# Peptides against a protein of PDB entry 4Z63, part 49

Target 1, 334 residues: chain A of PDB entry 4Z63
Amino acid sequence: LCLGMNDLTGNIPEDLFHLKRLNLLGIQENRLSGSLSREIRNLSSLVRLDVSWNLFSGEIPDVFDELPQLKFFLGQTNGFIGGIPKSLANSPSLNLLNLRNNSLSGRLMLNCTAMIALNSLDLGTNRFNGRLPENLPDCKRLKNVNLARNTFHGQVPESFKNFESLSYFSLSNSSLANISSALGILQHCKNLTTLVLTLNFHGEALPDDSSLHFEKLKVLVVANCRLTGSMPRWLSSSNELQLLDLSWNRLTGAIPSWIGDFKALFYLDLSNNSFTGEIPKSLTKLESLTSRNISVNEPSPDFPFFMKRNESARALQYNQIFGFPPTIELGHNN

## One batch from the design tools (peptide; made by RFdiffusion4, then SolubleMPNN)

Design b1_p12_2_s2 (from b1_p12_2, 5 letters changed)
Fold by OpenDDE base, seed 4:
Structure b1_p12_2_s2 (fold): chain B 334 residues (1-334), chain A 12 residues (1-12)
Amino acid sequence: as target 1 above (334 residues)
Amino acid sequence: EVPVVGLTSFDP
């Protein structure tokens, strides 16, 4: 049953919960309000639940133990409060959980040993506090993780060295500290292709450690951290780099010539830094900017990107990496 | 508070 993209108001009719054979309930993009009913438990055949983009409030009901076939739960952009229900945090069937842009709070706890099917987690823009959950790497299929705009004070856990499934990771604006430790840990994530760390590590030095290596890194975003240092030499070994944003830092020195050796680099933002010297001629030879054949079908993060060019600008949403126009931004280097 | 600018993955 798909009732999304309407102007429906009120709550879900109770009679809807009598549909025991219902596999898909989509009521997204409405004006539905009140609490999400516990009677969802009666939808024992439910595979997909989409309640996103509504006005739901209260706690998410702890009924997911009665939904053994549930693979997809989308609840982004609501007013949900409290924590992740225990039954949801222990769901063995769940593949995707999206609760982005809610008011969820407390410590983030997932039973990753039970969540054997979880491959995508979006909890961005919530009110989670405490530390990053050390057991996230125990979610053996977890590929996509957005935890941006929460208050995860401290450092990236050492356990994330074992996060082999991790491919797409955002921790933007999560009060993280110690970029050297974070990069030193995350380099062990052999499948990591997208790393977004914007608005963390305030005023720290970007490490120039030649021992750092991100073999499969395609997207690196470390904007607006006021980072000091220079263009890191270790990045030159990330031959698959497609998007680099180091804007709004305090990086100094020259832009190195090796930046033009990235055959797939189509988006470069080094703006609002303190770079000096000449623009490398090698940038004019970037194959991705000269050839029109960018493969649009590459895997992307499940979470959207938001670009805000300046403090007064509206954020632009990009759902796919290849939705970014080919860009070289080197402005505002004074 | 640091103004929000640049590329990120959180809602405005």
Scores: peptide ipSAE 0.485, ipTM 0.919, DockQ to the pose 0.904
Fold by OpenDDE base, seed 5:
Structure b1_p12_2_s2 (fold): chain B 334 residues (1-334), chain A 12 residues (1-12)
Amino acid sequence: as target 1 above (334 residues)
Amino acid sequence: EVPVVGLTSFDP
């Protein structure tokens, strides 16, 4: 049953929960309000539940033990409060959990040993507190993780050295500290292609450690951290780099010539720093900017990107990395 | 409060 993208109001009719053979319930992009009914437990054949973009409130019901076929739960952009229900945090069937842009709170706890199928987790823009869960690497299929705009004080856990499944990771605006430790840990994530760390590590030094290596890194975003230092030499070994944003920092020195050696680099933002010297001539030879055929079919994160060019600008949403126009921004360097 | 600018993955 797909009833998304309407102007439906009120709550879900109770009689809808009598549909025991229902595999797909999509009621997204409405004005549905109140609590999400516990009677969802009666939908024992449910594979996909989409209640996103509504006005739901209260706690998410702890009924996911009665939904053994549930693979997709989308609840983003609601007013949900409380924690992740125990049955949801233990779901062996769940492939995708999206609860971004809610009011969920407390310590983030997932039983990753039980969540054997979890591939995508989006909990961005919530009120989770405490530390990052050390057991996330035990989610052996977890590829996409957005934990942006939560209050995860402290450092990236050492256990994330073992996060081999991790490909797309955002921790933007999560009160993280120690960028040197974070990068030193995350370099061990052999499948990591996208790393977003914007609005963390305030005033720290960007490490220039030649021992750091991100073999498969395609997207690096570390904007608005007030980072000191220079363009990091270790980044020159990330030959697959497509997007680099280091804007709104306090980076100094020259822009190195190797920045133009990235064959796939189509988006570069180094604006609002303190870079000096000449613009590297190698930037004029970027193959990605001269060739019209950027292959649009590369895997992207499941989470959206938001670009805010300045304090007064509106945020622009990009659902895919390839939605970014080819860009070189070097402005506002003093 | 730190002004929100740059590329991120959280809702504005």
Scores: peptide ipSAE 0.474, ipTM 0.914, DockQ to the pose 0.889
Fold by OpenDDE base, seed 3:
Structure b1_p12_2_s2 (fold): chain B 334 residues (1-334), chain A 12 residues (1-12)
Amino acid sequence: as target 1 above (334 residues)
Amino acid sequence: EVPVVGLTSFDP
């Protein structure tokens, strides 16, 4: 049943929960309100539940043990409170969990040993607190992780050295500290292609450790951290780099010539720093800016990006990395 | 509070 993108109001009719053969319930993008009914438990054949973009409130019901076929749960942009229900945190069938832009709180706890099918997790823009869950690497299929805009104080866990499945990771605006430790750990994530760390590490030095290596890194975003230092030499070895945003930092020195050697680099933002010297001539030779052959079919993060060019600007949403226009921003360097 | 600018992955 697909009733998304309407102006439906009120609660879900109780009789809907008698549909025991229902595989898909999509009621997204409405004005449905109240609590999400526990009677969802009666939908034993449910594979996909999309309740996103509504006015739901209260706690998410602890009924996911009665939904053995549930692969997709989308509840983003609601008013859900409380934690992740125990049955949801132990779901062996769940592939994708999206609960971004809610009011979920407490410690983030997932039984990754039980969640054997989980490949995408979006919990961005919630009220989770405490530390990052050290057991996330035990989710052996977990590829996409957005934990942005939570209050995860401290450092990236050492256990994340073993996060082999991790490909797309955002921790933007999560009160993280110690960028040197974070990068030192995350370099061991051999499948890591996208790393978003914006609004963390406030006033720290961007490490220039030549021993750091991110072999498969395509997207690096470390904007608005007030980072000191220079363009990091270790980044020059990330030959697959497509997008680099280091804007709104306190980076100094010259923009190095090797920045133009990235064959796939189509988006570069170094704006609002303190870079000096000349613009490297190599930037004029970026193949991605001269040839239209950007492979649009590359895998991207499941989480959206939001660009805000300045404090007064509206945020622009980008659902795909390739939705960004080819860009070189070097403005506002003094 | 630090003004939100730049590229992020959280809802504005």
Scores: peptide ipSAE 0.489, ipTM 0.918, DockQ to the pose 0.906
Fold by OpenDDE base, seed 2:
Structure b1_p12_2_s2 (fold): chain B 334 residues (1-334), chain A 12 residues (1-12)
Amino acid sequence: as target 1 above (334 residues)
Amino acid sequence: EVPVVGLTSFDP
């Protein structure tokens, strides 16, 4: 049953929950309000539940133990409060959980040893507090993780060295500290292609440790951290780099010539730093800027990106990395 | 509070 993209109001009719053979319920992009009914438990054949972009409130009902086939739960952009219910945090069937842009709170706890099918987690823009859950690497299929705009004080857990499934990771604006430790841990994530760390590590030094290596890194975003230091030499070994944003930091020194050696680099933002010297001539030879053949078919993060060019600017949403125009921003340096 | 600028993955 697909009723998305309408002007539906009020609650879900209780009679809808008698549809025991229903595999897909899509009611997204409406004005549905009130609590999400506990009677969802009666939809025992449900594979996909999309309640996103509504006015739902209250706690998410603890009925997911009665939904053994549920693979997709989309509840982004609602008013849900409380925590992740225990049955959802223990779901062995769930592949994708998207609860971004809600009012969920407390400590983030997932039983990753039970969540054997979880591959995508979006909990960005919530009110979770405490520390990052150390057991996330126990979610052995977890590839896409957005935890941005929560209050996860402290450091990236050491256990994340074993996060082999991790490919796309955002922790933007999550009150993280110790960038040296974070990068030192995350370099062990052999499948990591996208790393977004914007608005963390306030005033720390960007490490220039030659022992750091991100083999498969395609997207690195560490904007608006007030980071000190220079362009990190370890980044020159990330030959697959496509997007680099280090804007709105306090980085100094020259822009190194190796920045032009990245064959796939199509988006570079080093603006609003304290870089000095000449613009490397190698930047004029970036193949990605001269050739129109950007492979549009590469896997991307499931979470959207938001570009805000300045404090007064409207945020622009980008659903795919390849939606970014080819860009070199070097403005507002010394 | 630090002004929100740059590329992020959270809703504005």
Scores: peptide ipSAE 0.465, ipTM 0.914, DockQ to the pose 0.917

Design b1_p12_2_s3 (from b1_p12_2, 5 letters changed)
Fold by OpenDDE base, seed 2:
Structure b1_p12_2_s3 (fold): chain B 334 residues (1-334), chain A 12 residues (1-12)
Amino acid sequence: as target 1 above (334 residues)
Amino acid sequence: EVPVVGLSSFDP
């Protein structure tokens, strides 16, 4: 049953929960309000539940043990409060959980040893607090993780050295500390292609350790951290780099010539730093800026990107990395 | 509070 993208109001009719053979319920992009009924437990054949972009409130009901076929739960952009229900945090069937842009709170706890099918997790823009869950690497299929805009004080857990499934990771604006430790840990994530760390590590030094290596890194975003230091030499070994944003930091020194050696680099933002010297001539040789053949069919993160050019600007949403125009921003340097 | 600017993955 698909009723998305309408002006439906009120609560879900209780009689809808009598549809025991229903595989897909999509009621997204409406004005549905109230609590999500516990009677969703009666939808025992449900594979996909999309309640996103509504006005739902209250706690998410703890009934997911009665939904053994549920693979997709989309609840982003609602008013849900409380924690992740225990039955949801233990779901062996769930592939994708999206609860972005809610009011969920408390400590984030997932039973990753039970969540054997989980491949995408979006809990961005919530009110989770405490520390990052150390057991996230136990989610052996977890590829996409957005935990942005929560209050995860402290450091990236050392256990994330073993996060082999991790490909797309955002922790932007999550009150993280110790960028040196974070990068030192995350370099062991062999499948990591996208790393977003914007609005963390306030005033720390960007490490220039030649021992750091990110083999498959395509997207690195570490904007607005007030980071000190220079362009890190270890980044020159990330030959697949497509997007680099280090804007709104306190980085100094010259822009190195190796920045022009990235064959796939099509988006570079080094603006609002303290870089000095000449613009490297090698930037004029970036193949991705001269060739029209950007492969649009590459895997991307499931979470959206948001660009805010200045404090007064409206944020622009980009659903795909390739939605960014080819860009070189070097403005507002000294 | 640090002004929100730059590229990120959280809702404004």
Scores: peptide ipSAE 0.460, ipTM 0.912, DockQ to the pose 0.916
Fold by OpenDDE base, seed 1:
Structure b1_p12_2_s3 (fold): chain B 334 residues (1-334), chain A 12 residues (1-12)
Amino acid sequence: as target 1 above (334 residues)
Amino acid sequence: EVPVVGLSSFDP
């Protein structure tokens, strides 16, 4: 049953939960309100639940043990409160959990040893607190993780060295500290292609440790951290780099010539720093900017990107990395 | 409070 993208109001009729053969319930992008009924437990054949972009409130019901076939739960952009229900945090069937842009709170706890099918987790823009869950690497299929705009104090856990499944990771605006430790840990994530760390590490030095290596890194975003230092030499070894944003920092020195050696680099933002010297001539030779044949068919993060060009600007949403226009932004440097 | 600017993955 797909009723998304309407102006439906009120609660879900309780009689809807009598549809025991229902595999897909999509009621997203409406004005549905109230609590999500516990009677959802009666939808024992449910594979996909999409209640996103509504006005739902209250706690998410702890009934996911009665939904043994549930693979997709989409609840982003609602008013849900409380924690992740225990049955949801232990779901062996769940592939994708998206609860972005809610009011969920408390400590983030997932039983990753039970969540054997979880491949995508979006909990961005919530009120989770405490530390990053050290056991996330135990989610052996977890590829896409957005935990942005939560209050995860401290450092990236050492256990994330073992996060082999991790490909797309955002921790933007999560009160993280110690960028050197974070990068030193995350470099061990051999499948990591996208790393977003914007609005963390406030005033720290961007490490220029030549021992750091991100072999498969395609997207690096570390904007608005007030980072000091220079363009990091270790980044020159990330030959697959497609998008680099280091804007709104306090980076100094010259823009190195190797920045133009990235054959796939189509988006570069180094704006609002203190870079000096000349613009590298190698930037004028970027193949990605001269040839139209960029393969748009590359996997991207499931989480959206948000661009805010200045303090007064509205944020622009980008659902795909290749939705960014080819860009070289070097403005507002000294 | 740090002004929200730049590219990120959190809702504005």
Scores: peptide ipSAE 0.476, ipTM 0.914, DockQ to the pose 0.894
Fold by OpenDDE base, seed 5:
Structure b1_p12_2_s3 (fold): chain B 334 residues (1-334), chain A 12 residues (1-12)
Amino acid sequence: as target 1 above (334 residues)
Amino acid sequence: EVPVVGLSSFDP
């Protein structure tokens, strides 16, 4: 049953939960309000539940043990409060959990040893606090992780060295500290292609350790951290780099010539730093900017990107990396 | 308060 993208109001009719053979319930993009009914437990055949973009409130009901076939739960952009229900945090069937842009709180706890099918987790823009859960790497299929805009004070856990499934990771605006430790740990994530760390590590030094290596890194975003230092030499070994944003930092020195050696680099933002010297001539030879054939079919993160060019600008949403226009931004370096 | 600018993955 798909009732998304309407102007439906009120709560879900109770009789809807009598549909025991229902595999898909989509009621997204409405004005549905109140608590999400515990009677969802009666939908024992449910594979996909989409309640996103509504006005739901209260706690998410702890009924997911009665939904053994549930693979997709989308609840982003609601008013949900409390924690992740125990049955949801232990779901062996769940492939995708999206609860982005809610008011969920407390310590984030997932039973990753039970969540054997979890591939995508979006908990961005919530009120989770405490530390990053050390057991996330035990979610052996977890590829996409957005934990942006939560209050995860401290450092990236050492256990994330073992996060081999991790491909797309955002921790933007999560009160993280110690960028040197974070990069030193995350370099061991052999499948990591996208890393977003914007609005963390305030005033720290960007490490220039040549021992750092991100083999498969395609997207690196470390904007607005007030980072000191220079363009990091270790980044030159990330031959697959497509997007680099180091804007709104305090980076100094020259822009190195190797920045133009990235064959796939189509988006570069180094604006609002203190870079000096000449613009490398190699930037004029970027194949991605001269060739019309940007391959549109590359895997992208499940989470959206938001670009805010300046303090007064509205944020622009990009649902895919390839939605970014080919860009070289070197402005406001002084 | 740190101004929210740059590329990120959180809802504004």
Scores: peptide ipSAE 0.448, ipTM 0.905, DockQ to the pose 0.902
Fold by OpenDDE base, seed 3:
Structure b1_p12_2_s3 (fold): chain B 334 residues (1-334), chain A 12 residues (1-12)
Amino acid sequence: as target 1 above (334 residues)
Amino acid sequence: EVPVVGLSSFDP
């Protein structure tokens, strides 16, 4: 049953929960309100539940042990409070959990040893606190992780050295400290292609350690951290780099010529820094800007990006990396 | 508070 993208109001009719053969319930993008009914437990054949973009409130019901076929739960952009229900945090069937843009709180706890199918986790823009879950690497299929805009304190856990499944990772605006440790750990994530760290590490030095290596890194975003230092030499070895944003920092020195050697680099933002010297001539030779053949079919993060060009600008949402226009921003360097 | 600017992955 798909009733998304309407102006439906009120609660879900109770009789809907008698549909024991229902595989898909999509009621997203409505004005449905109140608590999400516990009677969802009666939908024992449910594979996909999409309640996103509504006005739901209260706690998410702890009924996911009665939903053995549930693979997709989308509840982003609601008013959910409390924690992740125990049955949801232990779901062996769940492939995707999206609870972005809610009011979920407490310590984030997932039983990753039970969540054997979890591939995508989006918990961005919530009120989770404490430390990052050290056991996330135990989610052996977990590829996409958005934990942005939570109140995680401290450092990236050492256990993330073993996060082999991790490909897309965002920790934007999560009060993280120690960028040197974070990069030193995350370089061991062999499948890491996208790393978003914007609004962390406030005023720290961007490490220029030549021992750092991100072999498969395609997207690096470390904007608005007030980072000091220069363009990091270790980044020159990330030959697959497609998008680099280091804007709104305090980076100094010259823009190095090797930045033009990235064959796939189509988006570069170094704006609002303190770079000096000449613009590298190699930037004029970026193949991605001269050739139209950007392979549009590459896997991207499941989480959206948001661009805010200045304090007064509206945020622009981008659902895919390739939705970004080919860009070189070097402005506002003094 | 640090102004929210730049590219990120959290809802504005």
Scores: peptide ipSAE 0.474, ipTM 0.914, DockQ to the pose 0.895

